# Peptides against a protein of PDB entry 5HOI: the designs that were tried, part 220

Target 1, 351 residues: chain A of PDB entry 5HOI
Amino acid sequence: FRYMPFSPAGTPFGFTDRRYLTMNEVGYVSTVKNSEQYSITVSFFDVGRFREYHFEDLFGYDLCFLNEKGTLFGQSKTGQIQYRPHDSIHSNWTKIIPLQAGERITSVAATPVRVIVGTSLGYFRSFNQFGVPFAVEKTSPIVALTAQNYRVFSVHYSQFHGLSYSLSELGTSSKRYYKRECPLPMSLPNINSDMKKDANLDYYNFNPMGIKSLFFSSYGDPCIFGSDNTLLLLSKWRSPEESKWLPILDSNMEIWKMSGGKETTDIHVWPLALAYDTLNCILVKGKHIWPEFPLPLPSEMEIRMPVFVKSKLLEENKAILNKKNEIGADTEAEEGEEDKEIQIPVSMAAE

## One batch from the design tools (peptide; made by RFdiffusion4, then SolubleMPNN)

Design b1_p22_4_s3 (from b1_p22_4, 12 letters changed)
Fold by OpenDDE base, seed 5:
Formats: sequence, structure tokens, C-alpha cells
Structure b1_p22_4_s3 (fold): chain B 351 residues (1-351), chain A 22 residues (1-22)
Amino acid sequence: as target 1 above (351 residues)
Amino acid sequence: DEEEEEELYEKVLESLRRRAAA
């Protein structure tokens, strides 16, 4: 295992000179390799609210976090970070994070009020939006970070204990934990099954944990989307005894339903954010599980608990088709290609 | 077949669009 720089919904270069450093509901950050330099572009989905901007990157930023107020960049090996506000009112700032020999920045996060840096040695560094440091804490090795307002969701990895998570609030004077290095019930990538396709090997080398993204929902609940294409939400995190991970969407099951029950390997969900009851995502076509260039428009996928078994849905659909054929034998009803949409029982749309 | 994969992609995309418009 090697600690790799993680950014939410970041993509590998693959065989190209370009990749996405990060993407979410606000927009997407791309980098293009030009000889020894990189050109970074910060693009937005709401073109009326934000203006696209670009700059030359001489440092080779491999970490990124985008929010509504600015973009945080990081270089995993050198420890350099840069915050760039989207507005021209606030100045850019740069800082070097002190790294030990072999230490890497593994993830960065930024909100309008906090900047967070996590490392492969488990150093958790917090700053305000102006780069003023608050604290340094030693945790288990950090592999991923996200943040919303004052809250931080951190994922940790131990070779002995696997994945854990923390949920914390970064006040002005102190850090509060709601969860501290609790077990994370997320499946790691299965090297033997997933590596049969060269495209999956490139992604695994880029992101060994298989965490496609992590974010806070619009309600402020921690979400994680793993290699199994299941969206997990941390429910009831304010009540330590009641807190649980909910599998709120199996995106492979939803694609299977929408395809009319066809198995496919060339349609993928790429997660951006959770807004209310909808996963904002990119629907990806092709062998690569990540979006290429140009970026498709975002899609919304309604969250649904994976309570359906494929075999039962296929039996129910066959029973409906057989009943339609028994009734339809006497009427020359036009064979309109009624989309063989699996009638999802209306009763499950309300949980 | 690349055509069948395209038809499946467009079908899924259209299903997502119809649900977002409802």
C-alpha cells in the first residue's frame, strides 16, 4: 500500500495529459500538463454566479478542494498549499506545511472559514481561511478529508485496523469530536476482481482506497462513495449511541433498473454531492469509471435504499408482462415501445 | 457493441432527465 494524494472526485491522467483535480456541486478543477508546467482551470456549473479562471502551475499541484468561496491547492511531496478565492477582493495566500522525511500531504479541505491539511503520518493541521494556524493534532494516518463550515469528516487508514473515520468540529479555541477514529464499514477495492480490466488498475494506482468522493449532504451529514458504487450516509451522528452508516444508494442497481435490467460495464456514476434526496453526479460512458473530457452535464439520481433483489424484480416484471399479455390478446393495442421501466412500488419513494 | 452501449447510456440519461423534470 502507498499513500496517494486524495481529492474529492479527482481523476487520473490515464493515457492523457489532462485530468480533474477535483469536482463537486460548485464546479470542477482541471489540470493540463504542458512540458514541465501545468495549466489549471477552475470551472463552475453556475456560470451566472461564478467566472471561470485559469493560471499556470509551476509546482505540480496534485491536491485540490473546491468550495463556493475559493479553491485550495496542495502539493503532496513539497508540502506547499495555496488558497485562491474566486473573487478578486480577497488575496491568494501560499504556505509550506512542514513535512518529515517520507511524509506526504494525503488530503486537503477548505470551507469559507477553515483550511485543513491531513498527512500520511496522521498530522491533522487546521487553519482559518487566511492561513492562520489553529492547531496540530496527531491522529492515525489520514487518507481523505472533506469539510463543511466548521465540521470535518476525516478518513484514516491503518494496516492493522483498516479504515476508520472521525467527525469533528473546529471551533475557535478547541476541536470537538462527534466521532473519533470509529470503524468505517466501507469495502476496500478487491484487487483480484477489479484489476482484470486495465482501466481499473490505473484508477487503483491513483486511488488505492477506492474512495471516489466524500462530502457533506445539504443537511450536514457525512457521505462517502466507495469502489462498490454505494453511497453511505452517516445518520444520527449527533447521538453517539444511535449513529449508523446507511447505504442510501446502490448506483449499480439504479443503472441496472434504468437500463431495463441489462447488465452493463460501460455506464458509471461519478459522485459530486448529495442535495436533499438526490445524488448530483456525472453519468459516465465508457470503460473508464471516471469522466473524461469534455465533462458531461451533471445528472440527479434519487436516493433509494437497496432493499430490492434483482431476482425478485425480474420475477415481478415477468408476472406483470404475463398479465398484460393475457389481457392484451383481444385488443389490437399498438405495440408502443412502453419503456420496460421496472415499476418501482410508489410506497418506497417516501423513506 | 458500441451502438448498444450508446443506446443504453442514452436510455439511462433520458430516465434521469425524466425523473428530474417530474
Scores: peptide ipSAE 0.460, ipTM 0.914, DockQ to the pose 0.803
Fold by OpenDDE base, seed 2:
Structure b1_p22_4_s3 (fold): chain B 351 residues (1-351), chain A 22 residues (1-22)
Amino acid sequence: as target 1 above (351 residues)
Amino acid sequence: DEEEEEELYEKVLESLRRRAAA
C-alpha cells in the first residue's frame, strides 16, 4: 500500500496529459502537462457568479480543494500549499508545510474560514483562511479530508484497523470532536474483482482506497462515495450513541433502473455533492469510471435507500413475459426481438 | 455495441433530465 494524494472527485491522467485535480458543486479544476510545467484552469458551473481563471503551475500541484471563495492547491512531496481567492480583492498566499522524511501531504481542505492539511504520518494541521496556523495534532494516518464552514470530516487508514473517520469542529480556541477515529464501514476496492477491467487499474493506482469523493451535504452531514458506487451518509452524528452510516443511494442500481434493467459496463456515476435529497453528479460514458474532457454537464440523481432486490424484479418480469406469450400464442405475429425492457414498478422506477 | 451504449447513455441522461424538470 502507498499513500497517494487525495482530492475530492479528482481524476488520474491515465494515458493523457490532462486531468481534473478536483470537482464539486461549485466547479472543476483541471491541470494540463506542458513539458516540465502545468497549466491549471479553475472553471465554474455558475458562469454568471464566477469567472474562469488560469495560471502556470511550476510546482506540480497534485492536491486541490475548491470552495465558493477560493481554491487551495498542494504539492504532496514538497509540502507547498497555495490559496487562490476567486475574487481580485484578496491576495493569493503560499506556505511550506514542514514534512518529515518520507511524509506526504495526503489531503487538503479549505472553507471560507479554515484551511486543513492532512499527512501520511497523521499530522493534522489547521489554519485560518489567511494561512495563520492554529494547531498541529497527531492522529492516525490521514487519507482524505473535506470541510464545511468550521467542521472537518477526516478519513484515516491503519493496516491493522482498516478505515476510520473523525468528525471535528475547528473553533477559534479549541478543536471539538463529535467522532474520533471511529470505524468507517466502507468496502475497500477488491483487486481481484474490480481490477478485472484494465481501465480500473489506473484509477486504483491513483486512488487505492477507492474513495471517489467525500463532502458535507447541504444539511451538514458527512457523505462518502466509495468504489462500490454507494453513497453513505453519517446520520445522527450529534448523538454519538445513535450515529449510523446510511446507504442512501446505490448508483449502480439507479443506472440499472433508468436503463430499463439492462446491465451496463460503460455508464458510471461520478459524485460531486449532495444537495438536499439529490446527488449532484457527472454521468460518465465509456470504459473509464471517471469523466474525461470536455466535462459533461452535471446531473441530479434523487437519493433512495436500496430496499429492493434486483433478482426479484427479474423473476417478476420473466413471469409477466411468459404470461404474455401464453395469451399471444393464437396469433402468428412474428414478435421480433423486442428489447426486453424490464417493467420496473412505478414506485421503484427511477422515472 | 458502441451505438447501443450511446443510446443507453442518452436514455439514462434523458431520464435524469426529466426528473430534474418535474
Scores: peptide ipSAE 0.457, ipTM 0.913, DockQ to the pose 0.760
Fold by OpenDDE base, seed 1:
Structure b1_p22_4_s3 (fold): chain B 351 residues (1-351), chain A 22 residues (1-22)
Amino acid sequence: as target 1 above (351 residues)
Amino acid sequence: DEEEEEELYEKVLESLRRRAAA
């Protein structure tokens, strides 16, 4: 295992000279290699609210976090971070994060009021929006960060304990924990099954935790989307004893339902955000599980608890077909059983 | 194969569009 720089919904370069550094409901940040330099573009979905901008990156930023007020960049090896407001009223600022030998910035997050830096040694560094430091805390190694307002969702990794998470609030005077290094019941990438395809190996080398994204919902609940394409939501986090992870969407199951029960390997959900009861996402076509260029328009996928079993639905449909054949419907159309659209019950058809 | 995957992609995309408009 190696600590890699993580950004929410970031994509690898693959065989290209370009990638997404991050994307969410606000927009997407792309970088293009030009020899030893990079050109960064910050693009927005609401083109009426925000103006696209670009700049030359001489540092090779490999970490990014986008919010409604600005973009945070980081360089995992050098410890350089830069905050760029989207408006021209506020100034850009740059800071060097002190790193120990072999330490890396593994994730960065920014809200309109906080900047957070997490490292491979578990240094959690907090700043205000102007880069003024508040505190340094030593935690378990940080692999991912997201933040909303004053709240921070952090994912930690230990070789002995696997994945854990923290949920904290960064007030003016102190950090409050709602959850502190609690077990995270997310499935890790299965190297033996998932790495049979070269495209998955490239993604695993880029993101060994398989965390496609993490965010706060519109209601302020921590969400994580792993390699299993299941959206997990942390419910009841205000009551530490009642807090639980809910699998609120199996995106592979939803694609299967919408396809009429066809199995596909070339349609993928790429998570952006959870707004109310819908996952904002990119529906990706192709062999790569991540979006390429140009970026498709976002889609909304309604959240649904995975209470259904595909095998049982297939058996029920087969039983219905057999009953129709017994009733002597002489329709000789040997349309192969594989091409028949599975009748998903209307209560299950997310229509 | 590629045409069938394209049709399947458009079917899924249209299903998402119909649901978002309801």
Scores: peptide ipSAE 0.459, ipTM 0.914, DockQ to the pose 0.749
Fold by OpenDDE base, seed 3:
Structure b1_p22_4_s3 (fold): chain B 351 residues (1-351), chain A 22 residues (1-22)
Amino acid sequence: as target 1 above (351 residues)
Amino acid sequence: DEEEEEELYEKVLESLRRRAAA
């Protein structure tokens, strides 16, 4: 296993010279390789609220986190981080995170009030928005971070225990845990099934955990979107004994429903954020599970708990078709093999 | 093949747009 730099909804280069460093509900950060340097562009969905900006990156930033106030960049190997406010009123700042031999920054997160750096050795470093350090904590190896306001959702990996998560609040004086290195019931990428396509191998090499994104919902609940394309939400996290992960959306099932029950391999959901009861996402067309350039407009997908088994629905629809054919056998047989849309039960159709 | 995948993609997009407008 190799610790790779993680950014929320970041994409690989693949066979191109460009990729998304991160994307969310605010916007998207792209990088283009120009010989020995990179050109970074910070773009926004709300073009009336924000102005796109770019700069030359001489360091090769491979970590990024975008929020409403600025962009945090990181270089996983050198330990350099840079915070760039979107507003020119506030100055950019740069800092070097001390790394041990073989240590990598694995994830960075930034809110308007906190900057967080996580490493492959489990160093959790917290700063204010001006890069003033609060604390250094030793945890299990960090593989992913997100943050909202003062709250941090961290994903940890152990070779012995698999994935775990923490939910913490970074006050002024101390870190409070709501959850501390609890088991994360997320499926890891299945190398034998998922890696049969070269495109999936490239993505696995970029993101071995298969965490496409993690974020806080608009209600402040931790969310994670894995390689199984299921959105998990941490419910009741304020009550340690009642807290549970809820599978609130199977995006493959939703695509299957919206397709009329057609199996496709060339339509993918790329998660951005959870706003109320809708997953903000990019609907990706093509062989790659990640968005290409130019970025399509975001779509909203209503959350729906996966209650139905696809195989049962297919069997029920076949049984209905067979009954119709038995009743229709007395009238002339020339209705061609039109790809009869699978009748999705009304309870599954969004009316 | 590519046309059918385009039609399917547009069908899914239009389904998402209709749901978001409801």
Scores: peptide ipSAE 0.455, ipTM 0.913, DockQ to the pose 0.763

Design b1_p22_4_s4 (from b1_p22_4, 11 letters changed)
Fold by OpenDDE base, seed 4:
Structure b1_p22_4_s4 (fold): chain B 351 residues (1-351), chain A 22 residues (1-22)
Amino acid sequence: as target 1 above (351 residues)
Amino acid sequence: SAAEEEALYNKVLESLAKRKLA
């Protein structure tokens, strides 16, 4: 096994000179080989909100994370990271992460408030958005990272223990764990069954964990999309004893239904994000399980979670809060309720 | 055939687009 650089929804070069470094709901980052250099383009789905930009990459960035405020780049071998704000108001910054012999940066994540670096030796490094370091923690080897606001979802790998995950919050003064190196019930790619096609071997060599992407939902729930094309959502993560992974979408089954019950090997779901009740994804045509160029428009695939219940419960809770505010009950209790896990009534969980 | 694969892909895309409008 080799630790490979992971970026959310990143694609291999394959037989081409170009690949996606990362993609999500905000946009997509591509890189093109030009001799010993790379040209990086940061593109956006909302062309009215953001302007596409490009730059020459002399370092060969193989790690990327895109958010609404900027793009984080990393070089897995050298330890160089660069943050590039999308706006011209904030300056770019570059930093070298000190790496031990044989250590690699395996994943990077960035939010508008945090930068996270994970390594093959399990060094978890946290920074603010300006590259000021907070802490260095030693964990199990990190294979993937994502982050939303102050929250970090990390995937770890041990040859002895397999896949685990952590969910943490990076406050100003401390790191809180909601989950710490708990077992991740995700299937690893099956070398013998899945590698019958050369295209699958290329992808496995690029991403041996088969983690196509990981993200937080619009509701702040950790999500992971593996090689089995099942979207897993971590439910009830605020309650350590009640927390569970929910298979909220089998994308192969959904393609099968939409095809009219035809087995197809030439239609694939490439995950971007989970927004409310829909998986934002690229519907890929062809033998490769990943999108090629040009990138198709994103599609929305409905999930089986009663997220309509979560939205209705949010609306009902907002309506209850608004009614309490109209009744003149003291305002001090409000800021703490938005971060409460919406309890789905047992009656709605049985449908 | 490539045409059948394309027709199938378009059928899936149309199905996704219809569900978003419902």
Scores: peptide ipSAE 0.378, ipTM 0.878, DockQ to the pose 0.437
Fold by OpenDDE base, seed 3:
Structure b1_p22_4_s4 (fold): chain B 351 residues (1-351), chain A 22 residues (1-22)
Amino acid sequence: as target 1 above (351 residues)
Amino acid sequence: SAAEEEALYNKVLESLAKRKLA
């Protein structure tokens, strides 16, 4: 096994001189080989809100994370990271992460308030948005990271235990765990079945875990999209005993239904984000499971959220809206963790 | 055929677009 640099929805070069470093609901970051250099372009889906920009990369950044405020870049071998705000008012900063012999940065994440670096030795490094360090923690080897606000979803790999995940909150003074190195029920790429097509071999060499992307939903739930093309959502993560992974979308099954029951080998879902009840994705045409250039327009695929998840999300949104309306009055409304035990109807687990 | 794959891709795209409008 070899630890490879992971970025959410990043693509390999394949036989081309260009690839996507990362993509999500905000936009997409591309890199083009130019002799010994790279040209990086940061593009946005909302062209009215953001302006595309480019720069020359002398370091060969192979890690990237895009958010609404900036882009984090990393070089897996050298330990160099760079944060570039989208707004010119804020300065770029660069930092070198100290790496041990053979250590690699395996993943990076950035929010408007936090920067996170994970390594092949399991060093978890946290910073503020200005690159000021908070802490260094030793975990199991990190293979993927994503973050939203103060929350971090990390995926770990052990040769003995397989995949695990953590969900944590990075406060100002401390890290809180909601989940700590719990088993991740995601299938690893099946080399024997999927690699009969040479085009898939290149992808699995680029991404041995087959994690196409991971993100937080618009409601702040951890999501992961594996090589099986199933979207998993972590439900009830605030209650550690009640927390479970829900298969909320089989994208192969949805393509099969939309095709009229035809088996297709040349249509693929590439995940970007989960917004409410829709998976934002790129519908890929061709032999490669990843998008090529130019990038197609994003599509929205409706998820089959269990009715209890939709109802809970509607109740949480009503509670958030009511709290926003009541914050017009000075009352310290207690954080009543209403642990309302929503029973799952048995019928939806069997369809 | 490449034409059948393209027709199938377009059918899936149209199905996604119709669901977004519903």
Scores: peptide ipSAE 0.378, ipTM 0.878, DockQ to the pose 0.465
Fold by OpenDDE base, seed 2:
Structure b1_p22_4_s4 (fold): chain B 351 residues (1-351), chain A 22 residues (1-22)
Amino acid sequence: as target 1 above (351 residues)
Amino acid sequence: SAAEEEALYNKVLESLAKRKLA
């Protein structure tokens, strides 16, 4: 097994000179080989809100994370990271992460308030948005990271225990764990069955964990999309005893239904984000399971979870909070009350 | 055929687009 650099929805070069470093709901980052250099382009789906930009990459960035405020780049071997704000007001910054012999940066994540670096030796490094370090923690080897606001979803790999995950919050003073190295019930790619197609071998060599992407939903739930094309959502993560992974979308089954029951080998779902009850994704045509160039417009796939209850309960909770604020209760709304887990009534969890 | 694959891809895209409008 070899630790490879992971970025959310990143694509391999294959037989081409270009690939996507990352993509999500905000946009997509591409890199093109130009002799010994790379040209990086940061593109956005909302062209009215953001301006596309490009730069020459002399370092060969192989890690990327895109958010609404900037792009984090990383070089897995050298330990160099760069943060580039999308605005011209904030300065770019660079940092070298100290790596041991044979250590690699395996994943990076960035929010408007945090930068996270994970390594093949399980060093978890946290920074603010300006690259000021908070802490270094030793965990199991990190294979993937995503982050939303102060929350971090990390995937770990052990040769003895397989895949695990952590869910943590990076406050100002301390790291809180909601989940710490708990078993992740995701199947690894089956080398013997899936590698019968050359196109799957290239992807496996690029991403041996088969994690196409991982993100937080619009409701702040950790999501992962594996090689089985099933979207898993971590439900009830605030309640350690009740927390479970839910298979909320089988994308192969959805394609099969929309095709009219035809077996299709040349239509694939590439995940971007989960917004409410819809998976934002690229519908890929062809032999490769990943999008090529040019990038197709994003599509939305409806998920079957009764998220309608979660949206109503969020609206009801917001309405209760707004009513408490109108009643002039000088109870400092502890930032912790917005984060009360929406108890789905037991009756709706059985359908 | 490449034409059948394209027709099937377009059918899936149209199905996704219709669900977004519903």
Scores: peptide ipSAE 0.374, ipTM 0.877, DockQ to the pose 0.433
Fold by OpenDDE base, seed 5:
Structure b1_p22_4_s4 (fold): chain B 351 residues (1-351), chain A 22 residues (1-22)
Amino acid sequence: as target 1 above (351 residues)
Amino acid sequence: SAAEEEALYNKVLESLAKRKLA
């Protein structure tokens, strides 16, 4: 196992010279290899609110976090971080995070009021938006970070305990924990089953944890989207005893429903954000589970608790078809019926 | 086929777009 730099919804280079460093509801950050340099572009979905910009990256930033006020960049090996406000009111700043031998920055997050750096040794470093340090805490190894306002959702990895998470609030004087290194009920990628598809090998080499993204919902609930394409939401996190992970969307099931019950391997959901009751996402076409270039327009997918299993829906539809065939005995069943779209009940298809 | 995959992708996109307008 190697700690890899993680950014929310970041994509691998694959066989290309370009990738997305991060993407969310605000926009997307791309990097292109240009000889010994990189060109970074920060693009926005709301082109009326923000202006796209680019710059030359001499450091090879491999970490990124985008918010409504700026972009944080990081270099996992050197410990360099850069914050770039989207407006010209505030200046860019650069800082070097001190790293021990073999330590890597594994994730970075930024809000309008906080900058967070997590490392492979479990150093959790907090700063204000101007790069003034607050604290350094030692935790279990950090593999992913996201933040909203003063709240931080961190994912930790231990070889002995697997994945854990913390939810904390970074006040001015102290860090408060709502959750501290609690078990994260997310399945790790099954290397042996999923890697048989060459297209996924590059992704799992890039992101061994299979965390496609993590974010806070519009209501401030921690969300995580794993390799199983299930969106998990941490509900009731303010009450330690009542807090639970809810599977609020099976995106494979939703694609299957919208396809008319066709099995597809070439349509994928790439998560951006959760706004109210909708997952903002990129619908990816092709063999790669991640978006290529150009980036498609975002889609909205309504969240639903997985009440129905594909198998049960298939059985119900087969039972309906068999009943129709028993009533209609006189019309030659033309052999072409195997490709009949599973009639998803109009209530489930229109919903 | 590539055309069938494209048609399926477009069907899913149209389904998502209709849900956003409803």
Scores: peptide ipSAE 0.377, ipTM 0.875, DockQ to the pose 0.724

